# Peptides against a protein of PDB entry 5B16, part 30

Target 1, 136 residues: chain A of PDB entry 5B16
Amino acid sequence: TPSRINHNERLEFLGDAVVEFLTSVHLYYLFPSLEEGGLATYRTAIVQNQHLAMLAKKLELDRFMLYAHGPDLCRESDLRHAMANCFEALIGAVYLEGSLEEAKQLFGRLLFNDPDLREVWLNYPLHPLQLQEPNT
Target 2, 136 residues: chain A of PDB entry 5B16 as posed
Amino acid sequence: TPSRINHNERLEFLGDAVVEFLTSVHLYYLFPSLEEGGLATYRTAIVQNQHLAMLAKKLELDRFMLYAHGPDLCRESDLRHAMANCFQALIGAVYLEGSLEEAKQLFGRLLFNDPDLREVWLNYPLHPLQLQEPNT

## One batch from the design tools (peptide; made by RFdiffusion4, then SolubleMPNN)

Design b2_p13_2_s3 (from b2_p13_2, 7 letters changed)
Fold by OpenDDE base, seed 2:
Parts: C-alpha cells; sequence; structure tokens
Structure b2_p13_2_s3 (fold): chain B 136 residues (1-136), chain A 13 residues (1-13)
C-alpha cells in the first residue's frame, strides 16, 4: 500500500483533473460564444496556484499547513504551491469519496464570495450526463 | 450577472 504522502499526491493528481474539468465545463456553458483561446485563458486564471491557494485559505488550510509543515514553508511561494496542491487533493478526495456533484458544489461555493456569481456558476443549466459520475 | 462574472474572471487574468 502507498504511504500517506503518496496517497496525497495521488489525490492531488485526481483533484487537478477534477478542478480543470469542472472549470472547463462551466466556462464552456457560461460563455458559448467565447473562442477556445479565451476559454483557456480563463481556465488558467481560475486554476493557477495563486488562485487555488486563495481558495484554500478560505478553508483555513494555511493554518493547518503552517502548523504541520511550517519549517518547510517559510517562503510565500512554497506555501502557495503547497496550499494549491492541498486544495486539489481535497477536491480529489471529495470526488473520490463523494461525487462529482459534491466536488462541483464545494468548488463553486469557494470560488465566489458574491452570492450572485455563485448562483450563476452553480445553477447555470448544464447537461446532466456531463456531471454524472461514470460507473466503473 | 454574466457581465459581472466576466469582470470577475478578467480580474483573475
Amino acid sequence: as target 1 above (136 residues)
Amino acid sequence: KMEKLLEFLESLV
């Protein structure tokens, strides 16, 4: 069995894909006239480490990281990277243990402090099959 | 609301 560290890295791997997928789907539907380049630009902006670290801070992951790994995270850039990875691992875990819908809800709730934007993001009509977790 | 969302996204770029 893999170590806890390896497990976290695997969750991060999965979560990275989930975050990118969810972001892609929402952008695709929300901006039907936006060309691929624009979609990619916004996706990059949403999923970049600096932004994901900000989302992680909303979950107070920074406090956890500093408590558990402070000596290794003295640089701000190191902390941001670690927080972003931790956030991805969290989303991966939510997807793995829950569902894609649950991951979507968590991610959407954290993306926006503005309830209007949150509503637009989460409640915009999407094809149900695209959000259905595949059977394995 | 869509305009507001666009502005938000632009702020992240």
Scores: peptide ipSAE 0.690, ipTM 0.958, DockQ to the pose 0.879
Fold by OpenDDE base, seed 1:
Structure b2_p13_2_s3 (fold): chain B 136 residues (1-136), chain A 13 residues (1-13)
Amino acid sequence: as target 1 above (136 residues)
Amino acid sequence: KMEKLLEFLESLV
């Protein structure tokens, strides 16, 4: 049991980095004229616990959390934080067992219910000023 | 589409 918790925390650590990295890369390419402050603002908004918890809810992690940890999650803020952590762990696991591309696809699919926005996010064209940058 | 994306992002801020 302690080992499982430790493993989950490690996955969360990895997933946090992956989510932040993917978000940063996509924002960087999508908004080539946006200054660092704006990029950081949108990144924060995307990866904040409240938003990640919403994404986690799409996977019905709330039901799982209440089933498995109900007594410890009486407060909504506690549930939100736990769901966000679980979401990060999931992304970390997808990256670990699969690939960055798979993590990218999953994250993008969950970010947007709108297929048009999903397409823009996942399949953005490289801006001419960004052609010198490596494919990340 | 980009405008729509921007609006979405602003809604998260």
Scores: peptide ipSAE 0.689, ipTM 0.957, DockQ to the pose 0.843
Fold by OpenDDE base, seed 3:
Structure b2_p13_2_s3 (fold): chain B 136 residues (1-136), chain A 13 residues (1-13)
Amino acid sequence: as target 1 above (136 residues)
Amino acid sequence: KMEKLLEFLESLV
């Protein structure tokens, strides 16, 4: 069996892909007239370490990280990077143990404090074929 | 609400 560290790294690997995928899909459908460069810019902004760390803070992962790894996180940039990685691992775990839909819901809830924006993001009409695809 | 969403996204760039 892999070590706990190895397991978390694997979850992070998976979560990174899930976050990228979900972000890409939502942007693609929400902005049908936006060119690739614009889509890529917004995707980068959403999934960058600084932003993911902000999302992680909503789950109080900053307190968790400082408690568990404080001596290794003396710089703000180190903490931010670690929080982003932890957030990715969390999303990876939700996808793995649950479904893509559950990962989508969690990610969307954290992205927006504004309920109107959350509604737009999470409930924008999907292509009919997507309704027939498995969640995992 | 799309304008508000754009404003949010621009704030992240």
Scores: peptide ipSAE 0.686, ipTM 0.957, DockQ to the pose 0.810
Fold by OpenDDE base, seed 5:
Structure b2_p13_2_s3 (fold): chain B 136 residues (1-136), chain A 13 residues (1-13)
Amino acid sequence: as target 1 above (136 residues)
Amino acid sequence: KMEKLLEFLESLV
């Protein structure tokens, strides 16, 4: 049986892919005229450790991490990195035990505090069966 | 709303 650490790393591996995929798909459809460089820039910005750590903070993972691993996380950069990894593992777990849709919903809810932006992100058509027009 | 989203994304860069 793999250790908890190994399991967490595996979930992180999966979650990283899920976050990247969801981000890529949404950006691709939301900005059909944006060149690859722009898409890549925005994707990087969304999935960078600093941003994912901010999302993790919304789940109060900072308190959890400081409680569980405080001695190892004396530096802000270390905490940020750990929180980002933990966030990825969480998304991975949601995907694994739930579905991609559930991961999408959770990720979208955390991405935006603004309900207008959340609506655009989550409800924008991503396949032919979704015929809703994009909002400006 | 798309403009607002773009502004948000730019804020992350």
Scores: peptide ipSAE 0.686, ipTM 0.956, DockQ to the pose 0.904; fails the geometry check

Design b2_p13_3_s1 (from b2_p13_3, 6 letters changed)
Fold by OpenDDE base, seed 5:
Structure b2_p13_3_s1 (fold): chain B 136 residues (1-136), chain A 13 residues (1-13)
Amino acid sequence: as target 1 above (136 residues)
Amino acid sequence: NLEKLLEYLDSLV
């Protein structure tokens, strides 16, 4: 259905912006002494297709994609790209149907399997009124 | 844990 494809592409468009924004904000606050080049490098690393595909795999989107679009995804690179796009669409949908906070929480939970890193990422103060947390 | 986070991020580059 062309309508569903268009809708998914629109969600992907929105999700791309949300992922980019959340990543940028967190990196900016977490590393106040990091130069712009470093911030940009880490942002790129986080939002690149290969990484987003790994996050998507945690939601078993790979199994879904192979089931639904297996014939079109015979190459690993094609699957990776499709999974990344689907992940963006998912984040976009969460933002659209829910809130930025919900998107933030979901994204953060998927970013890190390590609970210590997850805690730092999700609970680092992003506003002056938020309590400062000690981080190492 | 910022240093640990930074090390993790470096691994993604």
Scores: peptide ipSAE 0.614, ipTM 0.944, DockQ to the pose 0.840; fails the geometry check
Fold by OpenDDE base, seed 3:
Structure b2_p13_3_s1 (fold): chain B 136 residues (1-136), chain A 13 residues (1-13)
Amino acid sequence: as target 1 above (136 residues)
Amino acid sequence: NLEKLLEYLDSLV
């Protein structure tokens, strides 16, 4: 059986793909007139380690990481990278044990503190046959 | 509010 470390690395691998996919899908539908370069820029900004680490702080993963791995995380950049990886592993686990929808909901809730922006992100139509949301 | 969303996204770049 794989070690706990190996398991976490596998979850991180999966979570990285899920975060990338969800981000891509939402940006694609939210901004139909935005060119590929713009879409890619915003995707990179959302999934970069610095941003994912900010999201991880909302789950108090910084305290968790310092408690569990403090001696290995002396630099802020090391902590940020570790927090981002842990966040990806979390999303991977939610997808694996739950569903893409559950991963979508969790990710969306963490992305925005503003409830209006959260609503737009999570409930914007992803197909032409779906009803439009007001005040987008 | 897509404009507000864009402002947020721009802040991340």
Scores: peptide ipSAE 0.620, ipTM 0.944, DockQ to the pose 0.816
Fold by OpenDDE base, seed 1:
Structure b2_p13_3_s1 (fold): chain B 136 residues (1-136), chain A 13 residues (1-13)
Amino acid sequence: as target 1 above (136 residues)
Amino acid sequence: NLEKLLEYLDSLV
């Protein structure tokens, strides 16, 4: 049991990096004329607990959390934080067990219910870095 | 669509 908690925290650590990386890369490619400050602002907005918790809700993690940890999550802020952490752990697990591409696809699908926005996010125009390093 | 995306992102800030 303690080892499972430790494993989840490790997955969260990994997932946090993956979410931040994917967000950074997509913003960088999508908005080539946007300055660093703007990129950072949008990244923060995307990866903040409130937003990740909203994405987690699409996976019904709120129901899971209340079922498994209800007594410990009496406050909305506690639930939000836990959901965000769990979401990061999930992305970390997808990356670990699958690939960065799979994590990218899952994250993109959850980011947008609007298929047009999803398409833009996942299929951004090629950047010189992609042309130089197509496998990265 | 990029403009629409920006609008969405702005709503998160």
Scores: peptide ipSAE 0.622, ipTM 0.947, DockQ to the pose 0.844
Fold by OpenDDE base, seed 2:
Structure b2_p13_3_s1 (fold): chain B 136 residues (1-136), chain A 13 residues (1-13)
Amino acid sequence: as target 1 above (136 residues)
Amino acid sequence: NLEKLLEYLDSLV
């Protein structure tokens, strides 16, 4: 059986894909006239470590990281990277144990403090087949 | 609201 660390890395792997997918889907529908390059640019901006770390901070993962792994996270860049990875692992876990919809809701709620933007992001019509939960 | 969203996204780039 994999160690806890290996499990976290596996969750991160899964979460990275989920975050990427959700971001891609929402951008695709929200901006139907935006070319691929523009879509990719915004996706990169949303899923970059610096941004995901900011989202992780909303869950106070920074406090947890400093408490549990402080000696290894003395550099700000190291902390950001770890927080981003932890955020991805969290999304991965939510998807794995819950559903894609639950992951979508959590991700969207954290993306925006502005309720208007949150509403647009979360409630923009998406194709039902894209939201179907795969059988595990 | 899409314009506002776009402005936000631009700020992340």
Scores: peptide ipSAE 0.620, ipTM 0.946, DockQ to the pose 0.811

Design b2_p13_3_s2 (from b2_p13_3, 6 letters changed)
Fold by OpenDDE base, seed 5:
Structure b2_p13_3_s2 (fold): chain B 136 residues (1-136), chain A 13 residues (1-13)
Amino acid sequence: as target 1 above (136 residues)
Amino acid sequence: MLEKLKAYLDSLV
C-alpha cells in the first residue's frame, strides 16, 4: 500500500491539473478577445504558488503546516510552496471524492472575497440553459 | 462587472 505521503503527492498532482483547467476555462470564456499571451499571464498569476498560498491561508492551512512541519518550514518560500501544494491536494481531493463542479465552487469561493466578482467568475462558462448575462 | 474583474486580475500580475 502506498504511503500517505505518496497519496498526498498524487492528490496534489490531480489538484494542480484541476486548478489549471478551471482557471483556463473561466479565463477563456470571460475574455473572448484576449490573446493567448494575456490569458496565460492571468492564469499564471492565479495559479502561482504565492497566490495559492494566499488562498490556503483562508482555510488556515498555514496553522496546520506550521504545526505538522514547522521545523522544515523556516523559510517563507518553503512555507508558500508547501501551502500551495497542500491547497492543490485539497482541490484534488474535492474533485476525486466529489465532482468538478464542487471543486469549481470551492475554488471560486476562495478566489474572491467580493461577492460580485465571485458571481461573475462562477457564471463562466455559461450552461446552455442559463440566461446569458451581459458583460458589465 | 467584467471590468472590475479585469482590474482585480491585473492587480495579481
Scores: peptide ipSAE 0.645, ipTM 0.948, DockQ to the pose 0.815; fails the geometry check
Fold by OpenDDE base, seed 2:
Structure b2_p13_3_s2 (fold): chain B 136 residues (1-136), chain A 13 residues (1-13)
Amino acid sequence: as target 1 above (136 residues)
Amino acid sequence: MLEKLKAYLDSLV
């Protein structure tokens, strides 16, 4: 079995893909007339380290990171990067141990403090086949 | 509501 560090990196790898996918799917459906360039711009904005770090802060991951890795995270940019990675790993873990739907719910809840925007994001009609996991 | 969402997303860019 891989080391704990290796496991976290693997979860991050998976989570990165999940976050990217969920973001893409929602943007695609929410903005049917928006061209690819616009969709890509919004996706980049949502999944960039700075933004994901802000989402991670809502889970108080910053406190955890400082407790566990404080000496290595003296620079703000380093902390943001680490928090973003940790957030991705969390989403990856939720997907792995739960489901894509659970990852979607968690991600959507964290994306927006505004309940109206949260509702639109989470409840906009999406094709079920795009969110279901294989039954294998 | 989509306009509100778009405005929010624009603020992230």
Scores: peptide ipSAE 0.645, ipTM 0.949, DockQ to the pose 0.790
Fold by OpenDDE base, seed 1:
Structure b2_p13_3_s2 (fold): chain B 136 residues (1-136), chain A 13 residues (1-13)
Amino acid sequence: as target 1 above (136 residues)
Amino acid sequence: MLEKLKAYLDSLV
């Protein structure tokens, strides 16, 4: 229905901001000597549709999309874009119904299959305010 | 470990 479509687009909008924010914060503190250009490059790489689609595949969103929208997603690029959007909507929903911390944990777990990299990403020391207010 | 992370991120660029 039009209402559901609108809701999904709104969640995507929110999720896009959450993903970009989390990525920015983690990169900022993980790489204190990296200049703005380098930070921006890594952020772009992490949040680009191709990468988010790969993360979405870990949640089997490809199967869902093909089942629900297969006839409309015949091209790989169309499927990738749709999966990325759906992934953002999911992150937006987790933030909306849960917390920023929950969105952070989910996103971090999906970013890395390597447990060591996951640990570094999720648990690297952050600003004191972030430590005090993890759920804001 | 940060070097490993950086290497991974570089692979995404």
Scores: peptide ipSAE 0.654, ipTM 0.951, DockQ to the pose 0.814
Fold by OpenDDE base, seed 3:
Structure b2_p13_3_s2 (fold): chain B 136 residues (1-136), chain A 13 residues (1-13)
Amino acid sequence: as target 1 above (136 residues)
Amino acid sequence: MLEKLKAYLDSLV
């Protein structure tokens, strides 16, 4: 329905910003000696459609998309784009209905299959104010 | 550990 489409697009808009923000913050503190160009490169790599689609696949969103919209997703690029958008909408929804911390945890868990990397990403010291206010 | 993370991120570029 038009209403649902609009809602999903709005969630995608929000989720895009949340993913961008979380990625930026983590990279900034994880790599204090990395120049802006390097940080931007990593951020782009993390938030690009292909990568987000890969994360979406871990949630089996590909199965959902093919079931619901299969005929419209005959091209691989179309599927990736749709999955990335869906992933952003999901993160947006988690942030909206839950908290930034919950979005952070979900995103971090999906980013890495390696538990060591996951731990570093999620638990590396961030700004003290953020540690004190995890829900903001 | 950070080097491992960096290596992983490099693989995404």
Scores: peptide ipSAE 0.650, ipTM 0.951, DockQ to the pose 0.816

Design b2_p13_3_s3 (from b2_p13_3, 6 letters changed)
Fold by OpenDDE base, seed 1:
Structure b2_p13_3_s3 (fold): chain B 136 residues (1-136), chain A 13 residues (1-13)
Amino acid sequence: as target 1 above (136 residues)
Amino acid sequence: KLEKLYEYLDSLV
């Protein structure tokens, strides 16, 4: 329905910002000596449709998309784009209904199946003052 | 571990 589509697009808008923000923050702290160009390159790589679609597959969104929108997703590129958008909408919804921390945790868990990489990504050293501030 | 992260990120570029 048009209302549902509009709602999803709004969630995508929010989720896109959240994914971009979280990615930026983590890269910034994880690679303190990396120049802006390198940070931007990795950010682009992480948030690109192809990668987000890969993360979406971990949630079996591909199956969901085929059930809900199969006739409209005949091309693989269309499916990837739709899955990436759906992933953004999901992150947006988690942030909206939950918190930035919850979005961070979900995103991190999906980024890495490797527990070592997950640990590094989610638990990098924070600025001392950040430890005293609540996550919102 | 950070090296593994680099490898992962480089694979996405």
Scores: peptide ipSAE 0.598, ipTM 0.940, DockQ to the pose 0.737
Fold by OpenDDE base, seed 2:
Structure b2_p13_3_s3 (fold): chain B 136 residues (1-136), chain A 13 residues (1-13)
Amino acid sequence: as target 1 above (136 residues)
Amino acid sequence: KLEKLYEYLDSLV
C-alpha cells in the first residue's frame, strides 16, 4: 500500500497534467490567432510555480503548509514550490474523484478574482465534444 | 473582457 506522501506525489503528477491540459485548451480557444510560441508563453506563465502558489494562497494552503511542514519550508522558494505542488495535487484529486469539468470549474474560479475574466475563461465556447467527455 | 485577459496574462510573463 502506498504511503500518503506517495499518493500526494501521484496526485501532483496527475494534477500537473490536468492543469497543463486545461490551460492549453482554454488558451487555444481564447486566442485563435496566437501563434504556438505565444500560446506556450502564456501557458508557462499560468502554470509556473509562482503563479500556482498565488492561487494556492486563495485556499489558505500556505497556512496549512506552514502548520504541517513548517520546519521544512523555511525558504520562501520551498514554500512556493510546496504550495504549487499541493495545488496540483488538489486539482488532480478533483479530477480523479470528480470530473474534468469539476477540475475546470475549480481552476477557473481560482484563476480569476475578476468576474469578467472568470466568465470569459469558463464560458468561452470550446470544442463540441467537450460535453461528451467521460466521467472520471 | 478579452483585453483584460491580455493584460492579466502579460503581467504574468
Scores: peptide ipSAE 0.606, ipTM 0.942, DockQ to the pose 0.762
Fold by OpenDDE base, seed 3:
Structure b2_p13_3_s3 (fold): chain B 136 residues (1-136), chain A 13 residues (1-13)
Amino acid sequence: as target 1 above (136 residues)
Amino acid sequence: KLEKLYEYLDSLV
């Protein structure tokens, strides 16, 4: 049986891919005339540690991390990095034990506090065949 | 509503 740390790192590995994929798909459909460079720029901005850490704060992961790992997180940058990793592990777990759709919904809700932006992000039309694909 | 989305995304860059 893998250690708890090993399991968390594996979930982070999976979650990183899920966050990257979801971000890519949504940007691709939302901005059909944006060139690859622009898409990549926005993707990087969304999935960067600083941004994911901000999303993690909405789940109060900062309080959790400081309580559980405070001595190892003396620097703000270290905390951000750890929070981003934890956020990825969470998304990975949601995908693994739930579905891609559930991961998509959670990620979208955390991305935007504005209901209008949530609606645009989550409900923008996708390719018809993608709507029929398994969500796991 | 894409304008608001652009503003959000641009703020991250």
Scores: peptide ipSAE 0.606, ipTM 0.942, DockQ to the pose 0.735
Fold by OpenDDE base, seed 5:
Structure b2_p13_3_s3 (fold): chain B 136 residues (1-136), chain A 13 residues (1-13)
Amino acid sequence: as target 1 above (136 residues)
Amino acid sequence: KLEKLYEYLDSLV
C-alpha cells in the first residue's frame, strides 16, 4: 500500500490532466473563432499555479496546508505551488471517486464568483458544429 | 456575458 503522499501525488497527476482537459474543452466551445495560440494562452492562464491557488483558497485549502505542512511552506511561492497541487489532487479525487461531470461542476463553481460567468462557463452548449462566437 | 468572460480571462494573462 502506497503512502498517503504517494496517493496525493497520483491524484495530483490525474487532477492536472482533468483540469487541463476541462479547461480546453470549455475554451474550445466558448470561443470557436479563437486561434490555437489564444486558446492555449487562456488555458495556461486558467491552470497556472497562481490562479489555482486562488481557487484553492475558496476551499480553505490555505488553512489546511498551513496546519498540515506549515514548516515546509514558509515561502509564499511554496505555499502557492502546494495549494495548486492540492487543488489538482482534489479535482483528481472528485473525478476518480465521482465523475468527470462532478469535477466539471466543482471546477466551474470555483472559477467564477459571478453567477453569470459561471452559468456561461458551465452551461454553454457544447455543439461540435459551432463555428462562430455567440452574442452572450 | 461573453465579453465579460474575455475581460476576466485577459486579466489572468
Scores: peptide ipSAE 0.596, ipTM 0.938, DockQ to the pose 0.802

Design b2_p13_3_s4 (from b2_p13_3, 6 letters changed)
Fold by OpenDDE base, seed 1:
Structure b2_p13_3_s4 (fold): chain B 136 residues (1-136), chain A 13 residues (1-13)
Amino acid sequence: as target 1 above (136 residues)
Amino acid sequence: NLEKLREYLDSLV
């Protein structure tokens, strides 16, 4: 329904911000000596449609998309864009119904198949003020 | 592991 589409777009809007925020925060603390340009480059690489679509494939969203929207997704670029949007909507929903921590954990788990990289990403040294504040 | 992470991120650029 049109209402569902609108809701999904709203979730995408929220999820886009959450993904952008989480990516920015993690990069900021993981690479304290990296200048803004470098941080922005990595952020762009992480949140670009191609990459988010890859993450979405780990959830088999491609199969869902082909099942539900096959006729509208004849081009690979269209599928990639749709999958990226769906991924953002998912993260937005997790944040909305759960918490930023839950969104962080899900995003981190999907970012890396390598458990060592996942550990580094999720468990970097936090700023002292962050250690003193509850996760929200 | 941080260097490994950097290398991975570089591969995405």
Scores: peptide ipSAE 0.649, ipTM 0.952, DockQ to the pose 0.865
Fold by OpenDDE base, seed 5:
Structure b2_p13_3_s4 (fold): chain B 136 residues (1-136), chain A 13 residues (1-13)
Amino acid sequence: as target 1 above (136 residues)
Amino acid sequence: NLEKLREYLDSLV
């Protein structure tokens, strides 16, 4: 329905901002000596459609998308774009109905299959007053 | 593991 489409697009809009924000914050604190250009490069790499689509696949959104919108997603690029958008909408929904912290946790869990990297990403101090984690 | 993280991020670029 048109109302559902509009709702999903609005959630995508919100989720895009949340993903961008969370990524920016984590990179900013994780790499305090990295210049703006480097931070921006990593951010772009993390939030690009190709990468977000990969994260979406971990949630089996590809199966969902093909089931719901198969006829319109016959092209790989279209599917990738749609999956990325759907992922953003999901993050937006988690933020909207839950919290920024919940969105952060979900996003972080999906970013890394490596538990060590996941821990570094999620648990690195995001405020100067937080206790520093051991360098690993 | 921060360096490992950097390497991973580099692989995404």
Scores: peptide ipSAE 0.645, ipTM 0.950, DockQ to the pose 0.871; fails the geometry check
Fold by OpenDDE base, seed 3:
Structure b2_p13_3_s4 (fold): chain B 136 residues (1-136), chain A 13 residues (1-13)
Amino acid sequence: as target 1 above (136 residues)
Amino acid sequence: NLEKLREYLDSLV
């Protein structure tokens, strides 16, 4: 049986892929005329450690990390990296224990505080057969 | 509002 640490690392591994996948799919459909370079730029921006750490702060993971691992996080950059990893592990766990849909919903809710942007991100058609959303 | 979304994404770059 793997240790708790090993389990978290495995969840992070899975979550990294899930976050990358969800981001890619949504960008692909939201911006059908955007070239690959533009898509990649936005994806990188969304999944970079600094951004994921900001999302993690919404769950107060910064307080958790400092409490549990303070001595190992003497730099702000180290904290951001650790928070990003923890966030990925969380998404991985949601996917593993729940579903891709649940991971998508959680990720989308955390991505945007603005309800209009959240609605666009989460409800934009991801298949040609899906009903189109109103233009926004 | 895709333009608003684009503006947000641009702010992350």
Scores: peptide ipSAE 0.642, ipTM 0.949, DockQ to the pose 0.847; fails the geometry check
Fold by OpenDDE base, seed 2:
Structure b2_p13_3_s4 (fold): chain B 136 residues (1-136), chain A 13 residues (1-13)
Amino acid sequence: as target 1 above (136 residues)
Amino acid sequence: NLEKLREYLDSLV
């Protein structure tokens, strides 16, 4: 039986892929005339540690991390990296135990505080087959 | 709103 730490790392691995995928899909549909390089640039910006850490902060993961790991996260860069990883693990867990749709909704809600941007991101038409995805 | 989104994304780059 894997340790909890190992399990968290595995969830992070899965979540990283889910975040990348969701980001890619939404960018692809939202910007149909944007070249691959531009899409990749936006994706990188969205999924970079600094940005994901900001999203994690909305869930108050920083408080949790400092409480649980304080001395090991004394450097800002370490905390940021850990928060980003934790965020990915969370998305991975939501996907694993729920569905891609649930992961999409959570990710989208956290991406934008602006309700207009959130609506555009979450409700832009996607491929019909994506709407019929099964739960995991 | 799409333009607003683009502006936001540009700010992250």
Scores: peptide ipSAE 0.645, ipTM 0.951, DockQ to the pose 0.848

